# Peptides against a protein of PDB entry 7VSI: the designs that were tried, part 3

Target 1, 32 residues: chain A of PDB entry 7VSI
Amino acid sequence: EDISEDPSWARVVNLNALLMMAVAVFLWGFYA

## One batch from the design tools (peptide; made by RFdiffusion4, then SolubleMPNN)

Design b1_p8_6_s3 (from b1_p8_6, 5 letters changed)
Fold by OpenDDE base, seed 3:
Structure b1_p8_6_s3 (fold): chain B 32 residues (1-32), chain A 8 residues (1-8)
Amino acid sequence: as target 1 above (32 residues)
Amino acid sequence: SAADLLAS
């Protein structure tokens, strides 16, 4: 419980993590 | 660039 995540915010964080990874890959692919 | 930092 001490480090448990709120389920709704966990989904928001996970979606943002996926989006950030996708953006990183596209930036890498475009500029490298 | 930012992308260059990610390149590997």
Scores: peptide ipSAE 0.093, ipTM 0.639, DockQ to the pose 0.078
Fold by OpenDDE base, seed 2:
Structure b1_p8_6_s3 (fold): chain B 32 residues (1-32), chain A 8 residues (1-8)
Amino acid sequence: as target 1 above (32 residues)
Amino acid sequence: SAADLLAS
């Protein structure tokens, strides 16, 4: 079983993960 | 709210 990531899509996924974390932090900061 | 669940 090969679960290795395509390098280009890995960057896209990682960037989206960081953006979603940033949004989550802003939401937390706004409502907490 | 959903944000309250993250306030830990």
Scores: peptide ipSAE 0.088, ipTM 0.636, DockQ to the pose 0.076
Fold by OpenDDE base, seed 5:
Structure b1_p8_6_s3 (fold): chain B 32 residues (1-32), chain A 8 residues (1-8)
Amino acid sequence: as target 1 above (32 residues)
Amino acid sequence: SAADLLAS
């Protein structure tokens, strides 16, 4: 499949996505 | 701030 992800990089991207969502929640919680 | 944009 042309759009299939390399498993190792998929994990890195997914972890970064979760970390960024957590940071966003903390920022929202602090300033709202 | 970026946080203000999410406060909705």
Scores: peptide ipSAE 0.091, ipTM 0.638, DockQ to the pose 0.077
Fold by OpenDDE base, seed 4:
Structure b1_p8_6_s3 (fold): chain B 32 residues (1-32), chain A 8 residues (1-8)
Amino acid sequence: as target 1 above (32 residues)
Amino acid sequence: SAADLLAS
């Protein structure tokens, strides 16, 4: 099976992953 | 809270 990523969607997913990590850090910083 | 679980 081919599980290689489409380059354009890989960038979208990676950007969303970074944004989610940033949001998680801000939530941690606010509530911890 | 969920945020507290990350405070480790």
Scores: peptide ipSAE 0.087, ipTM 0.628, DockQ to the pose 0.073

Design b1_p8_6_s4 (from b1_p8_6 with W2V T4D)
Fold by OpenDDE base, seed 1:
Structure b1_p8_6_s4 (fold): chain B 32 residues (1-32), chain A 8 residues (1-8)
Amino acid sequence: as target 1 above (32 residues)
Amino acid sequence: SVLDALLS
């Protein structure tokens, strides 16, 4: 319970993580 | 480059 996530904020964080990974992959694909 | 540094 100490490090448990609120479900709504967990979704926001996960979506942002996926978006950041997508941006990183596009930058890698463009410049590498 | 920044990408080179991140992948080093």
Scores: peptide ipSAE 0.075, ipTM 0.586, DockQ to the pose 0.070
Fold by OpenDDE base, seed 3:
Structure b1_p8_6_s4 (fold): chain B 32 residues (1-32), chain A 8 residues (1-8)
Amino acid sequence: as target 1 above (32 residues)
Amino acid sequence: SVLDALLS
């Protein structure tokens, strides 16, 4: 079984993950 | 809140 990530899509996913984490932190900061 | 539940 190969569960290796495609490097280009890995970057897209990682950038989106960081963006979502930033949004989550702002929501936490505003509502908590 | 949902945030409180996630952080509990």
Scores: peptide ipSAE 0.074, ipTM 0.578, DockQ to the pose 0.066
Fold by OpenDDE base, seed 5:
Structure b1_p8_6_s4 (fold): chain B 32 residues (1-32), chain A 8 residues (1-8)
Amino acid sequence: as target 1 above (32 residues)
Amino acid sequence: SVLDALLS
């Protein structure tokens, strides 16, 4: 409970994490 | 590049 996340911001952070991972994979796919 | 550095 002391380290619990606000549900709305947790979703925003998780979506941004997924977007960043997707961008990283496409950069890897194009340049490596 | 940054990518090369991360993969080294």
Scores: peptide ipSAE 0.077, ipTM 0.591, DockQ to the pose 0.070
Fold by OpenDDE base, seed 4:
Structure b1_p8_6_s4 (fold): chain B 32 residues (1-32), chain A 8 residues (1-8)
Amino acid sequence: as target 1 above (32 residues)
Amino acid sequence: SVLDALLS
């Protein structure tokens, strides 16, 4: 057991990753 | 733009 994630923080990170991807797509859609 | 540079 070396690089296991805390489940609660894993969810926070995953939600932030999804939000950042959505923001990136909106920026791409608006400016590209 | 930054986006154009990333896509080039």
Scores: peptide ipSAE 0.072, ipTM 0.582, DockQ to the pose 0.067

Design b1_p8_7_s1 (from b1_p8_7, 5 letters changed)
Fold by OpenDDE base, seed 5:
Order: structure tokens, then C-alpha cells, then sequence
Structure b1_p8_7_s1 (fold): chain B 32 residues (1-32), chain A 8 residues (1-8)
């Protein structure tokens, strides 16, 4: 099975993942 | 806005 990613979409997904993780950490730090 | 400040 080929699980290779398109390099342009991989960057978009990775940036969104980093942003979502940062938001989650701030929300956890503030409310949990 | 003060909840984080109370936890530090």
C-alpha cells in the first residue's frame, strides 16, 4: 500500500497540526 | 481572563 504524501499538502497538514496543538495546549493551560 | 493567573 502506498502511503506517500503530496509534499505541498503534507506541509499544509503539518502546519495545521502544529497550530491545533498550540491552541490545545493554551486551552488546557487556561481551563484544565 | 484571571483563571490562568490563579494557576501560575
Amino acid sequence: as target 1 above (32 residues)
Amino acid sequence: YFDLAKRL
Scores: peptide ipSAE 0.132, ipTM 0.694, DockQ to the pose 0.078
Fold by OpenDDE base, seed 1:
Structure b1_p8_7_s1 (fold): chain B 32 residues (1-32), chain A 8 residues (1-8)
Amino acid sequence: as target 1 above (32 residues)
Amino acid sequence: YFDLAKRL
């Protein structure tokens, strides 16, 4: 099974993952 | 922001 990612879509997914992590940490820090 | 700024 080729699990190789398209480099352009991999960047979009990775940037969204980092943004979601930043939002999660913000929500945790603000409400916990 | 204000709640976070009070906790740091």
Scores: peptide ipSAE 0.136, ipTM 0.701, DockQ to the pose 0.138
Fold by OpenDDE base, seed 2:
Structure b1_p8_7_s1 (fold): chain B 32 residues (1-32), chain A 8 residues (1-8)
Amino acid sequence: as target 1 above (32 residues)
Amino acid sequence: YFDLAKRL
């Protein structure tokens, strides 16, 4: 129970993680 | 600045 995620918030966090990874790849591709 | 544009 202590490490169980709410499935709706887990999706929001996962989508934000993917968006941040995409932004990081674009920044790396542009500047590195 | 514009490294991506220089590579494409």
Scores: peptide ipSAE 0.140, ipTM 0.702, DockQ to the pose 0.079
Fold by OpenDDE base, seed 4:
Structure b1_p8_7_s1 (fold): chain B 32 residues (1-32), chain A 8 residues (1-8)
Amino acid sequence: as target 1 above (32 residues)
Amino acid sequence: YFDLAKRL
């Protein structure tokens, strides 16, 4: 199986991962 | 905002 990512989708996924990590840190910082 | 400002 080829597990190679499309470079355009890889960027979208990486940006969403970064945004989700930022949201998680803000939620943790506010509520924990 | 206020709770975050208290923790920093």
Scores: peptide ipSAE 0.134, ipTM 0.698, DockQ to the pose 0.097

Design b1_p8_7_s2 (from b1_p8_7, 5 letters changed)
Fold by OpenDDE base, seed 1:
Structure b1_p8_7_s2 (fold): chain B 32 residues (1-32), chain A 8 residues (1-8)
Amino acid sequence: as target 1 above (32 residues)
Amino acid sequence: YFELAKQL
């Protein structure tokens, strides 16, 4: 099975991962 | 933002 990522979709996924981490840290910092 | 700013 080829696990190679399409470079355009890899960027979209990575940006969404960074946004999700930023939101998670914000929620943690606001409520914890 | 205000509650977060108090914790930093």
Scores: peptide ipSAE 0.109, ipTM 0.649, DockQ to the pose 0.148
Fold by OpenDDE base, seed 2:
Structure b1_p8_7_s2 (fold): chain B 32 residues (1-32), chain A 8 residues (1-8)
Amino acid sequence: as target 1 above (32 residues)
Amino acid sequence: YFELAKQL
């Protein structure tokens, strides 16, 4: 099976990963 | 208070 990522979906996933990390840092900054 | 603001 080819596990290569479609470049457009890879960008969407990476942007969502960055967004989730930013949200996690803000939640940590607020509650911890 | 924002917890980070209390630590600064």
Scores: peptide ipSAE 0.110, ipTM 0.634, DockQ to the pose 0.086
Fold by OpenDDE base, seed 4:
Structure b1_p8_7_s2 (fold): chain B 32 residues (1-32), chain A 8 residues (1-8)
Amino acid sequence: as target 1 above (32 residues)
Amino acid sequence: YFELAKQL
């Protein structure tokens, strides 16, 4: 099985990961 | 914001 990521989908996933981390940090900071 | 200030 090839587990290599499609470069376009890898970018979408990475951007979503960054956005989710930013939202998580924002929520954590807002309620701290 | 006190919890944030403790962790930074």
Scores: peptide ipSAE 0.100, ipTM 0.622, DockQ to the pose 0.139
Fold by OpenDDE base, seed 5:
Structure b1_p8_7_s2 (fold): chain B 32 residues (1-32), chain A 8 residues (1-8)
Amino acid sequence: as target 1 above (32 residues)
Amino acid sequence: YFELAKQL
């Protein structure tokens, strides 16, 4: 099976992953 | 901000 990522969608996913990690850290820092 | 400041 080809598991190669489309480079444009990979960038979108990676940016969203970074944003979600930042939000998670802020939520943890405020509530935990 | 106050709860965050207490955790730092």
Scores: peptide ipSAE 0.102, ipTM 0.637, DockQ to the pose 0.088

Design b1_p8_7_s3 (from b1_p8_7, 5 letters changed)
Fold by OpenDDE base, seed 3:
Structure b1_p8_7_s3 (fold): chain B 32 residues (1-32), chain A 8 residues (1-8)
Amino acid sequence: as target 1 above (32 residues)
Amino acid sequence: YFELALKL
């Protein structure tokens, strides 16, 4: 099976990953 | 530290 990512969906996933990391850092910074 | 970082 070809496991190559569609470049447009790869960008959406990467941007969501960065957003989730930013949210996690803000939550950690506020509550820890 | 976090509150300081938000003010910078």
Scores: peptide ipSAE 0.079, ipTM 0.612, DockQ to the pose 0.152
Fold by OpenDDE base, seed 4:
Parts: sequence; C-alpha cells; structure tokens
Structure b1_p8_7_s3 (fold): chain B 32 residues (1-32), chain A 8 residues (1-8)
Amino acid sequence: as target 1 above (32 residues)
Amino acid sequence: YFELALKL
C-alpha cells in the first residue's frame, strides 16, 4: 500500500512521460 | 543520422 500509485497522479506522470518522449523524438529528428 | 535511421 505504501508504494502504490494514486491513479490520478499516475496518469499525470504517464502523460508527462509521453510528452517528454515526443519532444525528445522531435529534437532528435531535427538535430540528428 | 535520423534520415539514415528512417531508411533502416
């Protein structure tokens, strides 16, 4: 229970992870 | 490098 994710915060973190991966791919696509 | 990666 003490290491279980709150479902609302888990969604926010996962969406931010996806956004960061998308930004990284765009930067890679532009500069590499 | 990205254009090369898209061709593989």
Scores: peptide ipSAE 0.078, ipTM 0.599, DockQ to the pose 0.103
Fold by OpenDDE base, seed 5:
Structure b1_p8_7_s3 (fold): chain B 32 residues (1-32), chain A 8 residues (1-8)
Amino acid sequence: as target 1 above (32 residues)
Amino acid sequence: YFELALKL
C-alpha cells in the first residue's frame, strides 16, 4: 500500500496542527 | 511555567 499523503489533505492536517498548537500556547499562557 | 518560558 502506498502510505504517501494526498498533498491537499496533508496541507489541511498541517494547518490544523498549527492552529491546535497556537490555541494550546494561548491556553498555556493564560493558565500556567 | 509561562513566566519562566518568557524569560528564556
Scores: peptide ipSAE 0.081, ipTM 0.603, DockQ to the pose 0.154
Fold by OpenDDE base, seed 1:
Structure b1_p8_7_s3 (fold): chain B 32 residues (1-32), chain A 8 residues (1-8)
Amino acid sequence: as target 1 above (32 residues)
Amino acid sequence: YFELALKL
């Protein structure tokens, strides 16, 4: 089973990860 | 903790 990431999907996943981290920081900043 | 982090 090849675990190599498709370079286009890897970028989409990484951008979503960054977006989710930013949202988490804003939620933490507002409620904590 | 967030307000503390903003002061550092």
Scores: peptide ipSAE 0.076, ipTM 0.593, DockQ to the pose 0.151

Design b1_p8_7_s4 (from b1_p8_7, 5 letters changed)
Fold by OpenDDE base, seed 5:
Structure b1_p8_7_s4 (fold): chain B 32 residues (1-32), chain A 8 residues (1-8)
Amino acid sequence: as target 1 above (32 residues)
Amino acid sequence: YFDLALKL
């Protein structure tokens, strides 16, 4: 219970994680 | 930069 995620914020964090992974792949693809 | 980051 102490570390349980709010489902709405979990979704926001997961979407941001996906966006950050996409940005990282684009940066890698461009500069590496 | 990225080659270094992959090795860390």
Scores: peptide ipSAE 0.106, ipTM 0.671, DockQ to the pose 0.076
Fold by OpenDDE base, seed 2:
Structure b1_p8_7_s4 (fold): chain B 32 residues (1-32), chain A 8 residues (1-8)
Amino acid sequence: as target 1 above (32 residues)
Amino acid sequence: YFDLALKL
């Protein structure tokens, strides 16, 4: 099975992951 | 709570 990522979708997923991590850190910083 | 979640 080819598990190679499409480079354009890989970038979108990576940016989304970074945004979600940032949001998680801000929520943690506010509520914890 | 987050520190506990990282330890589980």
Scores: peptide ipSAE 0.098, ipTM 0.635, DockQ to the pose 0.076
Fold by OpenDDE base, seed 3:
Structure b1_p8_7_s4 (fold): chain B 32 residues (1-32), chain A 8 residues (1-8)
Amino acid sequence: as target 1 above (32 residues)
Amino acid sequence: YFDLALKL
């Protein structure tokens, strides 16, 4: 199976990953 | 938890 990603969806996923990481860091910084 | 995840 080809595991190549659509470049537009790859960008959306990467931006979502960065957003989730930022939220996680803020939550950790606030509650820890 | 994050410190644990980095050490695993």
Scores: peptide ipSAE 0.102, ipTM 0.627, DockQ to the pose 0.086
Fold by OpenDDE base, seed 4:
Structure b1_p8_7_s4 (fold): chain B 32 residues (1-32), chain A 8 residues (1-8)
Amino acid sequence: as target 1 above (32 residues)
Amino acid sequence: YFDLALKL
């Protein structure tokens, strides 16, 4: 089985990772 | 916590 990422799904996952990191930083900045 | 992180 090929374990390589589909480039379109890799982009979606990477964008979601960046959005989640941004949300985490905003929550940290608000509550910490 | 954020203030501590800025001091590290």
Scores: peptide ipSAE 0.092, ipTM 0.631, DockQ to the pose 0.132

Design b1_p8_8_s1 (from b1_p8_8, 5 letters changed)
Fold by OpenDDE base, seed 5:
Structure b1_p8_8_s1 (fold): chain B 32 residues (1-32), chain A 8 residues (1-8)
Amino acid sequence: as target 1 above (32 residues)
Amino acid sequence: VELALKLA
């Protein structure tokens, strides 16, 4: 079973993860 | 979530 990620979708997922982390940090910085 | 972020 090949568990390797498609490089294009891996990039999309990683960018979304970074965006979510950035939003979380800004929300934390504002409300915490 | 908020508490976990404060402890990190």
Scores: peptide ipSAE 0.071, ipTM 0.563, DockQ to the pose 0.085
Fold by OpenDDE base, seed 4:
Structure b1_p8_8_s1 (fold): chain B 32 residues (1-32), chain A 8 residues (1-8)
Amino acid sequence: as target 1 above (32 residues)
Amino acid sequence: VELALKLA
């Protein structure tokens, strides 16, 4: 069985990853 | 992370 990622869920995960990275950078920039 | 960014 090939572990293929569902393209719709892949997009949701990638968008959430980008949002989390942006929030982390803003928090770092604010408190550093 | 912060230290690595300061050294870059």
Scores: peptide ipSAE 0.057, ipTM 0.508, DockQ to the pose 0.073
Fold by OpenDDE base, seed 1:
Structure b1_p8_8_s1 (fold): chain B 32 residues (1-32), chain A 8 residues (1-8)
Amino acid sequence: as target 1 above (32 residues)
Amino acid sequence: VELALKLA
């Protein structure tokens, strides 16, 4: 399948996405 | 980012 992800790299990307969303929420909460 | 979070 042309759009299939490697499960190990998908997990790394998802964890980074969650971390970036958490940082964004803290920045929003501090400056808003 | 701020606008996107306010609209979510």
Scores: peptide ipSAE 0.078, ipTM 0.577, DockQ to the pose 0.096
Fold by OpenDDE base, seed 3:
Structure b1_p8_8_s1 (fold): chain B 32 residues (1-32), chain A 8 residues (1-8)
Amino acid sequence: as target 1 above (32 residues)
Amino acid sequence: VELALKLA
């Protein structure tokens, strides 16, 4: 099974992951 | 999740 990522989709996923982490940190900082 | 983030 090939687990290699398409480089364009890898960037989209990574950017979304960074945005989600930023939002999570703000939510944590506000509510925790 | 919150507890795990506080302990990290």
Scores: peptide ipSAE 0.073, ipTM 0.550, DockQ to the pose 0.086

Design b1_p8_8_s2 (from b1_p8_8, 5 letters changed)
Fold by OpenDDE base, seed 1:
Structure b1_p8_8_s2 (fold): chain B 32 residues (1-32), chain A 8 residues (1-8)
Amino acid sequence: as target 1 above (32 residues)
Amino acid sequence: LELARELA
């Protein structure tokens, strides 16, 4: 299986992951 | 706001 990442899609996924983690921390910090 | 109240 080719598990190599396309560099443009890897960046999009990583940025979305970071944004989701930031939002999750804010939601947890606000409601918990 | 709740987190800010606990950290202040």
Scores: peptide ipSAE 0.074, ipTM 0.527, DockQ to the pose 0.082
Fold by OpenDDE base, seed 5:
Structure b1_p8_8_s2 (fold): chain B 32 residues (1-32), chain A 8 residues (1-8)
Amino acid sequence: as target 1 above (32 residues)
Amino acid sequence: LELARELA
């Protein structure tokens, strides 16, 4: 199986990962 | 704010 990433979708995934991590840190910082 | 209580 080819597991190579499409560069445009890789950027979308990476941006969403960064946004989710930021939200998680804010939730942790506020409630923990 | 809970964060403010932890940092103060």
Scores: peptide ipSAE 0.073, ipTM 0.524, DockQ to the pose 0.069
Fold by OpenDDE base, seed 2:
Structure b1_p8_8_s2 (fold): chain B 32 residues (1-32), chain A 8 residues (1-8)
Amino acid sequence: as target 1 above (32 residues)
Amino acid sequence: LELARELA
C-alpha cells in the first residue's frame, strides 16, 4: 500500500495544521 | 479582554 502523500495536498494539510495550532494557542491564551 | 489585560 502506497502511503506517500501528494505534495500539493500535503502542503494544504500542513498549512491547516499550523493554522489550527495557532488558533488553539490563542484560545488557550484567552481563556486559561 | 483577558488576553489583552495580561499583555497590558
Scores: peptide ipSAE 0.074, ipTM 0.528, DockQ to the pose 0.080
Fold by OpenDDE base, seed 3:
Structure b1_p8_8_s2 (fold): chain B 32 residues (1-32), chain A 8 residues (1-8)
Amino acid sequence: as target 1 above (32 residues)
Amino acid sequence: LELARELA
């Protein structure tokens, strides 16, 4: 229970993580 | 441009 996530905030964080990974792949592909 | 150099 101490590390349980709120389901709505978990979704927001997960979507942002996916967006950041996509941006990182584009930046890596363009500059490296 | 950089990606195109690595793929060529």
Scores: peptide ipSAE 0.070, ipTM 0.516, DockQ to the pose 0.064

Design b1_p8_8_s3 (from b1_p8_8, 4 letters changed)
Fold by OpenDDE base, seed 4:
Structure b1_p8_8_s3 (fold): chain B 32 residues (1-32), chain A 8 residues (1-8)
Amino acid sequence: as target 1 above (32 residues)
Amino acid sequence: VELSLKLA
């Protein structure tokens, strides 16, 4: 058995990861 | 954001 990502879901996850990091940086920049 | 510089 091999573990592989579905290309479409991989992009969805990666985009969400980038958005989460951007939001975190903006929150850090605003409150820190 | 706070920054500091210490010199010795």
Scores: peptide ipSAE 0.051, ipTM 0.451, DockQ to the pose 0.034
Fold by OpenDDE base, seed 3:
Structure b1_p8_8_s3 (fold): chain B 32 residues (1-32), chain A 8 residues (1-8)
Amino acid sequence: as target 1 above (32 residues)
Amino acid sequence: VELSLKLA
């Protein structure tokens, strides 16, 4: 309960995590 | 520390 996720917000967080990882990979690919 | 993957 104390650390349980709301399913809709879990999706929002997961999608943002994926987007941030993609941005990081593109920056790494462009500048490294 | 810098990490990169170079492919050719």
Scores: peptide ipSAE 0.110, ipTM 0.620, DockQ to the pose 0.069
Fold by OpenDDE base, seed 2:
Structure b1_p8_8_s3 (fold): chain B 32 residues (1-32), chain A 8 residues (1-8)
Amino acid sequence: as target 1 above (32 residues)
Amino acid sequence: VELSLKLA
């Protein structure tokens, strides 16, 4: 089975991952 | 569990 990522979807996933990390850091910074 | 890093 080929687990290679489609380049377009890889960018979408990576961008969403970075956005979620940023949101998490802001929430942590505000509440902790 | 609450995690924090405080920089003084």
Scores: peptide ipSAE 0.109, ipTM 0.620, DockQ to the pose 0.068
Fold by OpenDDE base, seed 5:
Structure b1_p8_8_s3 (fold): chain B 32 residues (1-32), chain A 8 residues (1-8)
Amino acid sequence: as target 1 above (32 residues)
Amino acid sequence: VELSLKLA
């Protein structure tokens, strides 16, 4: 196996992805 | 709000 994710870091990355998507949606909602 | 779709 070459590519695998550590479960703890996967959660950190996924949470950051969700936060960034939420910020992007709010910015789009306000400025677009 | 700007929304557009382009298809080629």
Scores: peptide ipSAE 0.081, ipTM 0.539, DockQ to the pose 0.047

Design b1_p8_8_s4 (from b1_p8_8, 4 letters changed)
Fold by OpenDDE base, seed 5:
Structure b1_p8_8_s4 (fold): chain B 32 residues (1-32), chain A 8 residues (1-8)
Amino acid sequence: as target 1 above (32 residues)
Amino acid sequence: VDLSLKLA
């Protein structure tokens, strides 16, 4: 069984991860 | 938020 990521979906997931981290940092910066 | 940074 190949568990390798599809490169296009890997990019989508990574971009979403970065966006979520950015949002988290801004929320932390504003509310904490 | 605690922004304290201890530098070496």
Scores: peptide ipSAE 0.082, ipTM 0.591, DockQ to the pose 0.060
Fold by OpenDDE base, seed 1:
Structure b1_p8_8_s4 (fold): chain B 32 residues (1-32), chain A 8 residues (1-8)
Amino acid sequence: as target 1 above (32 residues)
Amino acid sequence: VDLSLKLA
């Protein structure tokens, strides 16, 4: 499958995405 | 940094 992800790297990417969203929410909460 | 979002 051409667009399949390695499960371990998919997890790392997903955790980073969640972390970045949390940081964005804290920035929004502080500055907005 | 101003992250204000106004949704119409």
Scores: peptide ipSAE 0.151, ipTM 0.713, DockQ to the pose 0.061
Fold by OpenDDE base, seed 4:
Structure b1_p8_8_s4 (fold): chain B 32 residues (1-32), chain A 8 residues (1-8)
Amino acid sequence: as target 1 above (32 residues)
Amino acid sequence: VDLSLKLA
């Protein structure tokens, strides 16, 4: 069985990962 | 967060 990602969903996941990292850095910068 | 450096 192949575990390759659907290219459209891979893009959605990657964009969400970047957004979450940005939010985490802003929260860290604001509260730490 | 404090990013100060002490230089000698």
Scores: peptide ipSAE 0.076, ipTM 0.538, DockQ to the pose 0.041
Fold by OpenDDE base, seed 2:
Structure b1_p8_8_s4 (fold): chain B 32 residues (1-32), chain A 8 residues (1-8)
Amino acid sequence: as target 1 above (32 residues)
Amino acid sequence: VDLSLKLA
């Protein structure tokens, strides 16, 4: 089974992952 | 706020 990512969608997913991690860190920094 | 968990 080929699990290779489309390069354009890989960038979209990676950007969203980084943004969500940043948001999570800010929320943790403010509320925890 | 647990400052030690944030900074250490």
Scores: peptide ipSAE 0.116, ipTM 0.674, DockQ to the pose 0.084

## One batch from the design tools (peptide; made by RFdiffusion4, then SolubleMPNN)

Design b1_p9_1_s1 (from b1_p9_1, 5 letters changed)
Fold by OpenDDE base, seed 2:
Structure b1_p9_1_s1 (fold): chain B 32 residues (1-32), chain A 9 residues (1-9)
Amino acid sequence: as target 1 above (32 residues)
Amino acid sequence: LEAAFLLGQ
């Protein structure tokens, strides 16, 4: 219970994590 | 090294 996530904010965080990873991969693909 | 970091190896 203490470390449980609010479902709405969990979705926001997960979406931002995916977006950041996608941008990182694109930058890596472009410059590497 | 850069690829290894991203792949966690």
Scores: peptide ipSAE 0.071, ipTM 0.522, DockQ to the pose 0.076
Fold by OpenDDE base, seed 3:
Structure b1_p9_1_s1 (fold): chain B 32 residues (1-32), chain A 9 residues (1-9)
Amino acid sequence: as target 1 above (32 residues)
Amino acid sequence: LEAAFLLGQ
C-alpha cells in the first residue's frame, strides 16, 4: 500500500520509461 | 565492455 501506484500515473511512467529506453538504445547505437 | 555490462556478462 505504501508504494502502491495510481494506475493512471503508472501507465504514464511506463510509457515514458519505454520512450527513454528507445532513445537510449538509439543514442548508444549511434555513439558507441 | 559497455555491452557486456548491460547484458550482465
Scores: peptide ipSAE 0.060, ipTM 0.489, DockQ to the pose 0.071
Fold by OpenDDE base, seed 1:
Formats: structure tokens, C-alpha cells, sequence
Structure b1_p9_1_s1 (fold): chain B 32 residues (1-32), chain A 9 residues (1-9)
């Protein structure tokens, strides 16, 4: 099957991934 | 353990 990404939604997903990683780092920093 | 959970490892 074709699993190629739509470029616009790829950017949305990647930006959200970065935001979630930033939140995770702050949570780790708080509780560690 | 908590860090690993947050990072999905």
C-alpha cells in the first residue's frame, strides 16, 4: 500500500511531535 | 523509569 505522507499534514505532525517532546522534557525535569 | 515512560522507551 502507498503510505506516503501528505506534505502539509506531515508538517503538522512533526510540529506536534516537537511540542510533545518539549513538554515531556519539562515534565522529566520537574520530577527527576 | 518515569523518564523512559515519557520518552516512549
Amino acid sequence: as target 1 above (32 residues)
Amino acid sequence: LEAAFLLGQ
Scores: peptide ipSAE 0.086, ipTM 0.581, DockQ to the pose 0.083
Fold by OpenDDE base, seed 5:
Structure b1_p9_1_s1 (fold): chain B 32 residues (1-32), chain A 9 residues (1-9)
Amino acid sequence: as target 1 above (32 residues)
Amino acid sequence: LEAAFLLGQ
């Protein structure tokens, strides 16, 4: 199986992961 | 929830 990532889409996914983690931290900080 | 997060639950 080929599970290698396309470099451009890997960057998009990584950026979205960072943004989602940032939002999650803010929600945690606000409600917890 | 905060405590659970800090403890890795």
Scores: peptide ipSAE 0.099, ipTM 0.508, DockQ to the pose 0.076

